# Peptides against a protein of PDB entry 5NXQ, part 9

Target 1, 114 residues: chain A of PDB entry 5NXQ
Amino acid sequence: EIQIPVSMAAEEEYLRSKVLSELLTDTLENDGEMYGNENEVLAALNGAYDKALLRLFASACSDQNVEKALSLAHELKQDRALTAAVKISERAELPSLVKKINNIREARYEQQLK

## One batch from the design tools (peptide)

Design b1_p13_1_s2 (made by RFdiffusion4, then SolubleMPNN; from b1_p13_1 with D3E E9A K13E)
Fold by OpenDDE base, seed 1:
Structure b1_p13_1_s2 (fold): chain B 114 residues (1-114), chain A 13 residues (1-13)
Amino acid sequence: as target 1 above (114 residues)
Amino acid sequence: FDELVDELAPLLE
């Protein structure tokens, strides 16, 4: 049996989750149809999406590729996912990355206040 | 860091 590297599996899941979330979002925006479970579906998709990204993020941290890690962090949707990214960065002993991710979080907080 | 991601993943679901 072929063993798929974790990073490749994460990329596949990321792409799948991304496509599905975008399709659902577009459908709701264009058709205005509500079936009562869309929010739950979107939440689940966002969770899977961020989880996949965090796998990629962890891989980048392992490679000490701070720039790639930061780029991936910008793609995270949920604040709790950014928090997870901070914890991963701390474990990776990348304090500069920690600060940069916290800056992302702060920027999003400011947007929510507007 | 796979273990750490696994630990944190449930918090995202």
Scores: peptide ipSAE 0.184, ipTM 0.839, DockQ to the pose 0.104
Fold by OpenDDE base, seed 4:
Structure b1_p13_1_s2 (fold): chain B 114 residues (1-114), chain A 13 residues (1-13)
Amino acid sequence: as target 1 above (114 residues)
Amino acid sequence: FDELVDELAPLLE
């Protein structure tokens, strides 16, 4: 079996999860067909997507690439994933990134209230 | 940080 670097594996999983999530979303929006398990499938895909992103995020933090880390954080879908990103940023001793991610969370909360 | 991601992964399932 071929050993794939962790970073490459994470990128592959991210891209796969992103494409599948987008395709499923488009199908549901355009075709109107519902089979009763779409929400569960979407939740699973979103979970896998955010998990893959967090690995990329952690890699960016390890590289001290704050701008890349922040851009990845904006792509996270779930609030719990943003919370995880904050924890990673804290461990990476990047307080400026922590503040910026918390700002993302606050902005999303305000949008949900509207 | 891979270990930290693995620790947090169950919270994302």
Scores: peptide ipSAE 0.184, ipTM 0.838, DockQ to the pose 0.105
Fold by OpenDDE base, seed 3:
Structure b1_p13_1_s2 (fold): chain B 114 residues (1-114), chain A 13 residues (1-13)
Amino acid sequence: as target 1 above (114 residues)
Amino acid sequence: FDELVDELAPLLE
């Protein structure tokens, strides 16, 4: 029995979710046709995507690789995922990373207000 | 951290 490391499994799920989300998005953009469930599918994919990223993020935090962790945080789509990343960073005792992630959140909030 | 991610995962669904 082959055991897949958690980080590898997370990366696989991340890539799968990312690709599927992009394919669906491209299809919608090109065809302009909606079957009524695309938004739900995208939401589900985004959830899986962010969850996978958070596992990678957690791994980076465990490795004390702040730069990698920050790069991964930028790839998170949902605000609630960024919130989760902050909590992980706090647990990892990486205050500099916490601050940087909060800056990402604030920047996104400002963009939404425009 | 894996446990923490699992704990937070339902909030992402």
Scores: peptide ipSAE 0.184, ipTM 0.838, DockQ to the pose 0.104
Fold by OpenDDE base, seed 5:
Structure b1_p13_1_s2 (fold): chain B 114 residues (1-114), chain A 13 residues (1-13)
Amino acid sequence: as target 1 above (114 residues)
Amino acid sequence: FDELVDELAPLLE
C-alpha cells in the first residue's frame, strides 16, 4: 500500500471539501432549492474544510513558514477554527503569528457587529 | 501538531 504524505492528503481533503461547500452555496443562491438540511450539511462541510486547512496550517507552522500559515489562516471560515490556529501557533512558539491571527479574529468580530 | 488538530477537530464539526 502506497502511503500518501500527510500534507498531500490534507491538500486533497481541503480541495474536496472546498469544492463541495462552494457548490452547495452556489446551488442555494442560484436555484433556491431547499431540502430541509442544507444548513446542517453546510456546517459539516465547513467543519471538514477548516479541519483540512488546519492540517495545512499545522504543517506550515512546523516548517516555520509564517507567511504561508498566515495566508491559510485567512481562509479559515469559523471563529473556532481561528482559535484552534492560535493554539497551534502557541505550541509552535510563533508569537508574531498569534498576534496576526488574533487581528483576523478581531476584524471579523467588527464586521459582524456592523 | 497532528495530535493537537485531532484534539480540536470535534470542536470544528
Scores: peptide ipSAE 0.187, ipTM 0.840, DockQ to the pose 0.102

Design b1_p13_1_s3 (made by RFdiffusion4, then SolubleMPNN; from b1_p13_1 with D3E D6E)
Fold by OpenDDE base, seed 3:
Structure b1_p13_1_s3 (fold): chain B 114 residues (1-114), chain A 13 residues (1-13)
Amino acid sequence: as target 1 above (114 residues)
Amino acid sequence: FDELVEELEPLLK
């Protein structure tokens, strides 16, 4: 049996989820087709997308690659996913990364207030 | 997401 490294598996999931999410989003925005379940589908895709990213994020943290981890965190869509990233960073004992991710969350909150 | 965090924890230690 073939064992796939966590990082490789995560990257595959990320790419797949990203492509599907973007494709569906673009189709709905540009073609205007509605089937009645778009919001549900998008929510599911976004969930899978963020989870895939978090796996990559965890891998980066494990490698002590803070810069890569931070870049991945910026790609997260949901606030609860950012919260998960904070938890991962804490457990990885990367306090500087924790602060930076919290800054991302705060920035998004501020944008919502505008 | 909490479940995922727990799943990934072994990788971090």
Scores: peptide ipSAE 0.422, ipTM 0.921, DockQ to the pose 0.962
Fold by OpenDDE base, seed 2:
Structure b1_p13_1_s3 (fold): chain B 114 residues (1-114), chain A 13 residues (1-13)
Amino acid sequence: as target 1 above (114 residues)
Amino acid sequence: FDELVEELEPLLK
């Protein structure tokens, strides 16, 4: 079995998850097909999407590429994924990134309250 | 996500 670099594997999974999420969203919006489990499917896809992003995020942190890491964090959908990104940033000893990600979370909280 | 964080831990050191 050939071992694929983490970043390449993560990129593949991210792209796959992103495409599937977009396709499902388009189908629901444009075709109106409902099977009763759409929310569960979307949640699963969003989970896979965020997990794939977090792998890329960790790679960026490992490279000490704070700007790339921050850019990836902005693409995260779930608050729990942002929390995971904070934990990763803490372990990578990137306090500036921790603060910036927490700012993203705070901004989303404020948006939800409006 | 906690499990994933732990999985990625070795990459950060």
Scores: peptide ipSAE 0.426, ipTM 0.921, DockQ to the pose 0.870
Fold by OpenDDE base, seed 1:
Structure b1_p13_1_s3 (fold): chain B 114 residues (1-114), chain A 13 residues (1-13)
Amino acid sequence: as target 1 above (114 residues)
Amino acid sequence: FDELVEELEPLLK
């Protein structure tokens, strides 16, 4: 049996989660409610999406590719996912990345206050 | 997410 590299598997999961999230969003906008559980489905999809991104993020950190890691962090949707990215960055001993991700979080907080 | 962080720990070493 052929083993798929972790990074490739993570990217596949990310793409799948992203596509499903987008399709669901489009469907809700065009066709209306689906079975009345749309919010729960979206939450689950967002969770899977961010988890997939975090796997890619960790891979970038392991490669010491701070720019790629930061780009991936910007794609994270949930604040708790950004928190996880900070933890990953800390474990990867990338303090500059920690600071940059915290800046992302702060920027989102400011946006919420507006 | 904490569980995922722990899962990814080996990749960061």
Scores: peptide ipSAE 0.426, ipTM 0.921, DockQ to the pose 0.924
Fold by OpenDDE base, seed 4:
Structure b1_p13_1_s3 (fold): chain B 114 residues (1-114), chain A 13 residues (1-13)
Amino acid sequence: as target 1 above (114 residues)
Amino acid sequence: FDELVEELEPLLK
């Protein structure tokens, strides 16, 4: 059995989940049809997407690549995923990244109010 | 996500 590096595996999973999520979203927007389970499928795909991103995020943190980590955090969709990114950053002892991710969260809160 | 955070702990060490 060939062992795939964690970063490569995470990247592949991220790309796969991203493509599937986008395809489903486009289909719903173009066809306007609702079969009753699309929201559940989208939620599952978004979950997989964010989890894949978080694995990449953790890898970036381990590499001390704060800029890459921050870029990945911006791509996270769910607030709970951002919370997870904060926890990862704390454990990686990257306080500057913690602050920046919290700023992302706050910005999203403000956008929701408007 | 909490489980994932715990799973990724070894990667950060």
Scores: peptide ipSAE 0.423, ipTM 0.920, DockQ to the pose 0.822

Design b1_p13_2 (made by RFdiffusion4)
Fold by OpenDDE base, seed 4:
Structure b1_p13_2 (fold): chain B 114 residues (1-114), chain A 13 residues (1-13)
Amino acid sequence: as target 1 above (114 residues)
Amino acid sequence: SLEELLELVEELT
């Protein structure tokens, strides 16, 4: 069995999840609830999206590419995913990245309080 | 290692 490189697989899944998430979001914004399970589907899609991003993030961390890792972290949707990114950064021994991601998380918390 | 980090992703998601 030919194994697809992790980065390629992650990118494909990311793109797929991103498209589906955006499509569903747009549909909900324009047409409202249609099937009664849209919120659950959206949550699942967002989860898959973030998971795919985190795989890319892990790869970037492995490459010691802090700039790429940070850019990916900005694309994460869920707070739990940012938390995961912090932990991954810690494991990768990238303290500067840890700080920057924590700043992202704090900024989002501040926005939620408004 | 990359493998270790990917395992961590699976653990955290």
Scores: peptide ipSAE 0.695, ipTM 0.967, DockQ to the pose 0.963
Fold by OpenDDE base, seed 5:
Structure b1_p13_2 (fold): chain B 114 residues (1-114), chain A 13 residues (1-13)
Amino acid sequence: as target 1 above (114 residues)
Amino acid sequence: SLEELLELVEELT
C-alpha cells in the first residue's frame, strides 16, 4: 500500500471538492437544473472544500509558512472555517497569523452587512 | 505537531 503524503492527499481532496462545488454553483446560477435539496448539497460540498483547505492550512502552519497559510485562509468560504483557522493558528503559536485571519473575518462581516 | 493540528481540523469540521 502506497502511503500518500498528507499534503498531497489534502491537495487532491481540495481540487476534487473545489471542482464539484464550482460545478454545482454554476449549474444553479446559470441553468437552475437542480431543485429540492440543492442548498444542502452545496453546504456539504462547501464543507468538504473548506475541510480540505484547512488540512492544507494546518500543514502550512506546521511548516511555519505564514504567507501560504494566509493565502489559504483567503480561499475559505465559510465563517466557521475561518474560526477554525484561527484556532489552528493559535495551537500552532502563530499570533501574527491569528490577527491577519481575524482581519479577513471582520472584512467579510462588513461586506455582508453592506 | 502536524498530527495535532490535523486532529484539530477533524474536531472543528
Scores: peptide ipSAE 0.695, ipTM 0.967, DockQ to the pose 0.954
Fold by OpenDDE base, seed 3:
Structure b1_p13_2 (fold): chain B 114 residues (1-114), chain A 13 residues (1-13)
Amino acid sequence: as target 1 above (114 residues)
Amino acid sequence: SLEELLELVEELT
């Protein structure tokens, strides 16, 4: 039985979800027509994508690799995922990372208000 | 630990 490292499994899931999300997005952009379930599918894909990233993020935090963790946080799509990243950072006792992720969230909030 | 952080991921997602 081959045990796949958590980081590798997470990366695979991340890449798979990312590719599928991008393919769906490209299809929607090209056809200009939306099917009834496309938004739901996209949301599900984004959820899976962020979950996979958060696993990678957790691994980076465990390694005390703040730079890698921050880079991964920038790739998160949903605000709820950023919130999760903050909580993970808190659990990992990385206050500098907490601050930086909160800055990302604040920046996104400001952009949405424009 | 990594395991604890991964459990947290599952809890939050």
Scores: peptide ipSAE 0.694, ipTM 0.967, DockQ to the pose 0.963
Fold by OpenDDE base, seed 2:
Structure b1_p13_2 (fold): chain B 114 residues (1-114), chain A 13 residues (1-13)
Amino acid sequence: as target 1 above (114 residues)
Amino acid sequence: SLEELLELVEELT
């Protein structure tokens, strides 16, 4: 078995998940229909996408690259993923990043209230 | 460590 560096593996999975998510999203938006389980499919894709991003995020945190980590956090789709990013940041002992990600979460909550 | 953070990703997703 060939071991692929974590960064490369995470990037590949992220790109794959992102492309698939975008394609299916476009199909739903343009055609308005898929199958009866389109919402479940999209949720699964978003989950896979965020998981891939969180792996990249973890790598950035490990490198103490706060700016890169923050940029990745902005790309997360689900609130649960942002929550995960906070916990990862806490484990990585990056309190400044914790604060910034919480700000992202708060901003999204405010947007939902509009 | 990176390994610990990756394990945390698996736990939270």
Scores: peptide ipSAE 0.695, ipTM 0.967, DockQ to the pose 0.945

Design b1_p13_2_s1 (made by RFdiffusion4, then SolubleMPNN; from b1_p13_2 with E10D)
Fold by OpenDDE base, seed 1:
Structure b1_p13_2_s1 (fold): chain B 114 residues (1-114), chain A 13 residues (1-13)
Amino acid sequence: as target 1 above (114 residues)
Amino acid sequence: SLEELLELVDELT
């Protein structure tokens, strides 16, 4: 049986979660209909999306590809996911990446204050 | 290692 590389599996999950999240969001915005569970569904989709990205992020860190890792971190939606990315970077012994991700998080906090 | 980092992803998500 063919083993799917971890990176490919993560990419598939990322794309699936991304598409579903975007489609649901667009549908809700266009139709204006809420059925009471949309927020829960969106939260679950966002969680799966970020988890998939973090797996790709981990792979990039393992490859010591800081630039790729940073680009992936910018795509993370939830603050908790950015926090996870910091911890992963620390484990990967990439202090420069830690600083850059913390800058992303700080920038998002600044935007929320406006 | 990659495996170690992936385990960390699972712990944090």
Scores: peptide ipSAE 0.703, ipTM 0.968, DockQ to the pose 0.964
Fold by OpenDDE base, seed 5:
Structure b1_p13_2_s1 (fold): chain B 114 residues (1-114), chain A 13 residues (1-13)
Amino acid sequence: as target 1 above (114 residues)
Amino acid sequence: SLEELLELVDELT
């Protein structure tokens, strides 16, 4: 069995989840034709997306690539995912990244209130 | 390690 590098597997899942999430979002926004558990489906897709992204984030942290990690954190959709990114950064002993991600989280809170 | 961080991802998601 061919072992796919973790980073490549994460990228594939990220791209797949991203495409599906975008398609669903576009359908809901443009057509409004999806009725039923659309919010649940969207949440599930976003969850999968963020999980995949967090795996990439973890890889970047492992490489001590703070710039890449930060860029990935900006792509996270859910607040809980940002919280996870903080915890991962703490475990990776990257305090500068922790501060920067917390700034992202705070900025999003301010935007949601406005 | 990367493995430890990935395990943490699984725990948090």
Scores: peptide ipSAE 0.703, ipTM 0.968, DockQ to the pose 0.959
Fold by OpenDDE base, seed 4:
Structure b1_p13_2_s1 (fold): chain B 114 residues (1-114), chain A 13 residues (1-13)
Amino acid sequence: as target 1 above (114 residues)
Amino acid sequence: SLEELLELVDELT
């Protein structure tokens, strides 16, 4: 089997997951047809999307590219993924990034309360 | 290392 660079694989998976998630979301919003498993599929796609994004995030952290890492963190959908990003940032010894990601989480919590 | 961080991603997802 041909091995490809981890970053390329992660980017491909991210793009695929992003496109599929967006297409499904658009379909649900525009067509209004429910077949019974759309929410489960969407959850799975969001999970895959965040996982792929976290791999890119990890790569950015390993490169000490804090700005790129932060930009990627803003694209994360699930709170659990943001929590993961914090832990990854801690392991990467990027305390400034930890603080900024926690700020993202707090901002989302405040938005959800509205 | 990158590998360590990727393992952490797999652990947390």
Scores: peptide ipSAE 0.703, ipTM 0.968, DockQ to the pose 0.964
Fold by OpenDDE base, seed 3:
Structure b1_p13_2_s1 (fold): chain B 114 residues (1-114), chain A 13 residues (1-13)
Amino acid sequence: as target 1 above (114 residues)
Amino acid sequence: SLEELLELVDELT
């Protein structure tokens, strides 16, 4: 069997997880009422989504493609995932990317305060 | 390496 490159596999998983997360989000927004496990399902989907993105992010970092990595970081949903992206950037020795991702986190914190 | 970064992803997620 042909081994699929990690970047391609990660991209497929990202797209799949993104679609599922968006579908669930739209359903919850339209229904207006949350049933018992909907939040748990959404959290699980968001976790899978961010993990897929982080794998793409890691690939971009490995390629030293800072612009692509930054674009992917903007798509991350959870703060925990942004924290992970910072650590990955540090391991990849990309300090400029570390700063830019921290700026994303700070911007989101400011939005939550308003 | 990419492999090392992917291992880090698994550790952090």
Scores: peptide ipSAE 0.702, ipTM 0.968, DockQ to the pose 0.945

Design b1_p13_2_s2 (made by RFdiffusion4, then SolubleMPNN; from b1_p13_2 with E3D E7A E10D)
Fold by OpenDDE base, seed 5:
Structure b1_p13_2_s2 (fold): chain B 114 residues (1-114), chain A 13 residues (1-13)
Amino acid sequence: as target 1 above (114 residues)
Amino acid sequence: SLDELLALVDELT
């Protein structure tokens, strides 16, 4: 069985999910019409997108590449995913990254309060 | 390890 490198698989999934998410978002923004399970599809796409990113994030953490990991964390869409990133960072014993990701979360919360 | 972190991703997503 051919093992695909984790980074390649994650990148492929990320790019696929990103494109689909963007296309759907653009469609919804353009037409403003929701006729069924578009919200569910969007949620699923966002979930897949974040999962793919988190796999890349995990790889960056494994490499002790805090800057790359942080950059990836900024691209996460859901708060749940940021929470996951914190837990991954903790497991990877990267306390500086934990703090930085928590700062991202706090900043997003503050933005939502406006 | 990477495998451990990936398992955590699967657990949390």
Scores: peptide ipSAE 0.705, ipTM 0.968, DockQ to the pose 0.951
Fold by OpenDDE base, seed 3:
Structure b1_p13_2_s2 (fold): chain B 114 residues (1-114), chain A 13 residues (1-13)
Amino acid sequence: as target 1 above (114 residues)
Amino acid sequence: SLDELLALVDELT
């Protein structure tokens, strides 16, 4: 059995989770509030999305591709995921990336305060 | 290593 490279598998999962997240979001925007546990479903999809993205992020960090890693970090939805990205960057010994991701977090906090 | 970083992803998610 041909093993799929981790980066390729992660990319596939990212794309899948991204599409699902977008579909649910669009449905809620167009049809309004759904009956049931739509918020829980959305949270689960966002979690899966961020997890997949973080795996790509980890791969970029491993490659020492700071620019790619940063671009991926901007795509993260949840603050929890950004926190994870910081820890991954620290483990990868990429202090410049740590700083840049913390800036993303701070910017989002400021937007929430407005 | 990549494996260590991926393990960290699993730990944090």
Scores: peptide ipSAE 0.699, ipTM 0.968, DockQ to the pose 0.943
Fold by OpenDDE base, seed 4:
Structure b1_p13_2_s2 (fold): chain B 114 residues (1-114), chain A 13 residues (1-13)
Amino acid sequence: as target 1 above (114 residues)
Amino acid sequence: SLDELLALVDELT
């Protein structure tokens, strides 16, 4: 079996998930005809998207590329994924990144309260 | 290590 490098596989999955998520979101926003399970599909796509991003995030952390990791964290959609990013950052012993990701999470909470 | 971090991703997702 052909072994694809983890980074390449993760990037491909990320791009695929991103495109599908964006297309579905755009369709919903424009009142397109959707199936009754559109919310479930969207949730699944978002989950796959965030998982792919987290794999890229893990790679960036492994490379000690804090700036790249932070940029990826900003692209995460779900709070659950941000929580995961914090735990990954802790395991990678990147406390500065932990603080910055927590700031992202707090900012999102404040936005939801508006 | 990268493998450990990726395992953590799988655990958390």
Scores: peptide ipSAE 0.709, ipTM 0.968, DockQ to the pose 0.963
Fold by OpenDDE base, seed 1:
Structure b1_p13_2_s2 (fold): chain B 114 residues (1-114), chain A 13 residues (1-13)
Amino acid sequence: as target 1 above (114 residues)
Amino acid sequence: SLDELLALVDELT
């Protein structure tokens, strides 16, 4: 059995989820065609996308690469995923990263109010 | 450890 490095597997899943989400979004925007379950599909894809990113994020945290971890956190779509990133950072004992991710969450919240 | 953090990802997603 060929073992695929966790980082490679996570990267592949991230890219796949990202591409599928973007393609579906573009299709809806360009064609205006709705099949009735597109929003549900998008939600599922976003979930998979964030999960894949969080795995990469975890790897970066494990490497103590705060800059890379923070960059990945900016790519997260859902607030719950950012919350997860905070918890992962806490477990990784990276308090500076915790603060920075919380700042991202606050910034997004402020944008929603505008 | 990486395994611990990945387990946490699975728990939170």
Scores: peptide ipSAE 0.707, ipTM 0.968, DockQ to the pose 0.960

Design b1_p13_2_s3 (made by RFdiffusion4, then SolubleMPNN; from b1_p13_2 with E7A E10D)
Fold by OpenDDE base, seed 5:
Structure b1_p13_2_s3 (fold): chain B 114 residues (1-114), chain A 13 residues (1-13)
Amino acid sequence: as target 1 above (114 residues)
Amino acid sequence: SLEELLALVDELT
């Protein structure tokens, strides 16, 4: 059985989902037409995107690479994904990363309040 | 371990 490195698999999934998400987003922004399930598709794509990122994030945490993990966390789209990143950081025993990700979450909340 | 963290990703997503 061919074992694909986790980082490579995650990167591939991330890139694929990112491209598809961007294409769909651009289409919706440009055409402005909704035909029923576009939002559902977009949500699914964003979910896949974040999942892929979280796998990369997990790898970075495993490597104790806090800076890389943090950079990946900034790319997460959904709040639930940031919450997941916090839990992963806690499991990885990276309290500094936990604090930094919580700061990201707080910053996003503040932006939403504006 | 990485495996543990990846399992957590699957659990949380």
Scores: peptide ipSAE 0.708, ipTM 0.969, DockQ to the pose 0.952
Fold by OpenDDE base, seed 1:
Structure b1_p13_2_s3 (fold): chain B 114 residues (1-114), chain A 13 residues (1-13)
Amino acid sequence: as target 1 above (114 residues)
Amino acid sequence: SLEELLALVDELT
């Protein structure tokens, strides 16, 4: 049995989820066709996308690569995922990263109010 | 550890 490195597997899943999410989004934007459950599918894809990113994020945290972790956090779509990133950062004992991710969350909240 | 953090990802997603 071939062991695939966790990081490699996570990258593959991220890319797959990202591509699928983008394809669906593009299809909806271009064709305007709704087949009934597209919003549910999109939500599921976004969830998978964020989960994959969080795995990469966890790996970066494990490596103590704060810059990479922060970059990945910016790519997270859902607020729930950002909250998860904060918790992961706390567990990884990276308080500076916690602060930076909370800043991302606050910035997104402000944008939603506009 | 990485394993611990990955487990946390699974718990939170």
Scores: peptide ipSAE 0.707, ipTM 0.969, DockQ to the pose 0.955
Fold by OpenDDE base, seed 2:
Structure b1_p13_2_s3 (fold): chain B 114 residues (1-114), chain A 13 residues (1-13)
Amino acid sequence: as target 1 above (114 residues)
Amino acid sequence: SLEELLALVDELT
């Protein structure tokens, strides 16, 4: 049995989740018909998306690739996921990445206040 | 390790 590399598996799941999330978002934004649990479905999709992305993030951290990890962190949707990314970065002993991700969080907070 | 970090992802999500 051929083992699929973790990065490839994570990327596949990320792409799948991303596409579904985008489709759902577009539908909601354009007043498309949904099943009546739109927010719940969206939350679930976003959760899956962020989880998949965090796996890629973890891989980048493992490789000590701060630039790649940071790029991935910017793609995270939920603040909870950013918090997770910080925790992962701490575990990976990447303090510079921790700081940069916290900056992302702060920037998002400021944007929400506008 | 990668395995440790992935486990952490599962824990936090």
Scores: peptide ipSAE 0.708, ipTM 0.969, DockQ to the pose 0.945
Fold by OpenDDE base, seed 3:
Structure b1_p13_2_s3 (fold): chain B 114 residues (1-114), chain A 13 residues (1-13)
Amino acid sequence: as target 1 above (114 residues)
Amino acid sequence: SLEELLALVDELT
């Protein structure tokens, strides 16, 4: 069986998760609150989205493509995922990227305080 | 390595 490259598999999963997350978000915005466990579903979708994105991020780090990695980090939704990105960057020995991702986290914290 | 970074993703998610 032909194995697809890890980066391609990650990209496919990212796109799938992104579409599902956007679909649910749009539904909630247009139709209002759903019955049942909508928040749980949204959390699960966001988790899957960020996980897929982090795999792409890891690939970019492995390639030493800091600009691509940073661009991907901006797309992460959850603070937990940004924390993960920092740890991945540290493991990849990319201190400049660590600093830039921490700046993203700080900026989001400041927005929450307003 | 990429493999090590992907393993880290699995640990953190």
Scores: peptide ipSAE 0.707, ipTM 0.969, DockQ to the pose 0.947

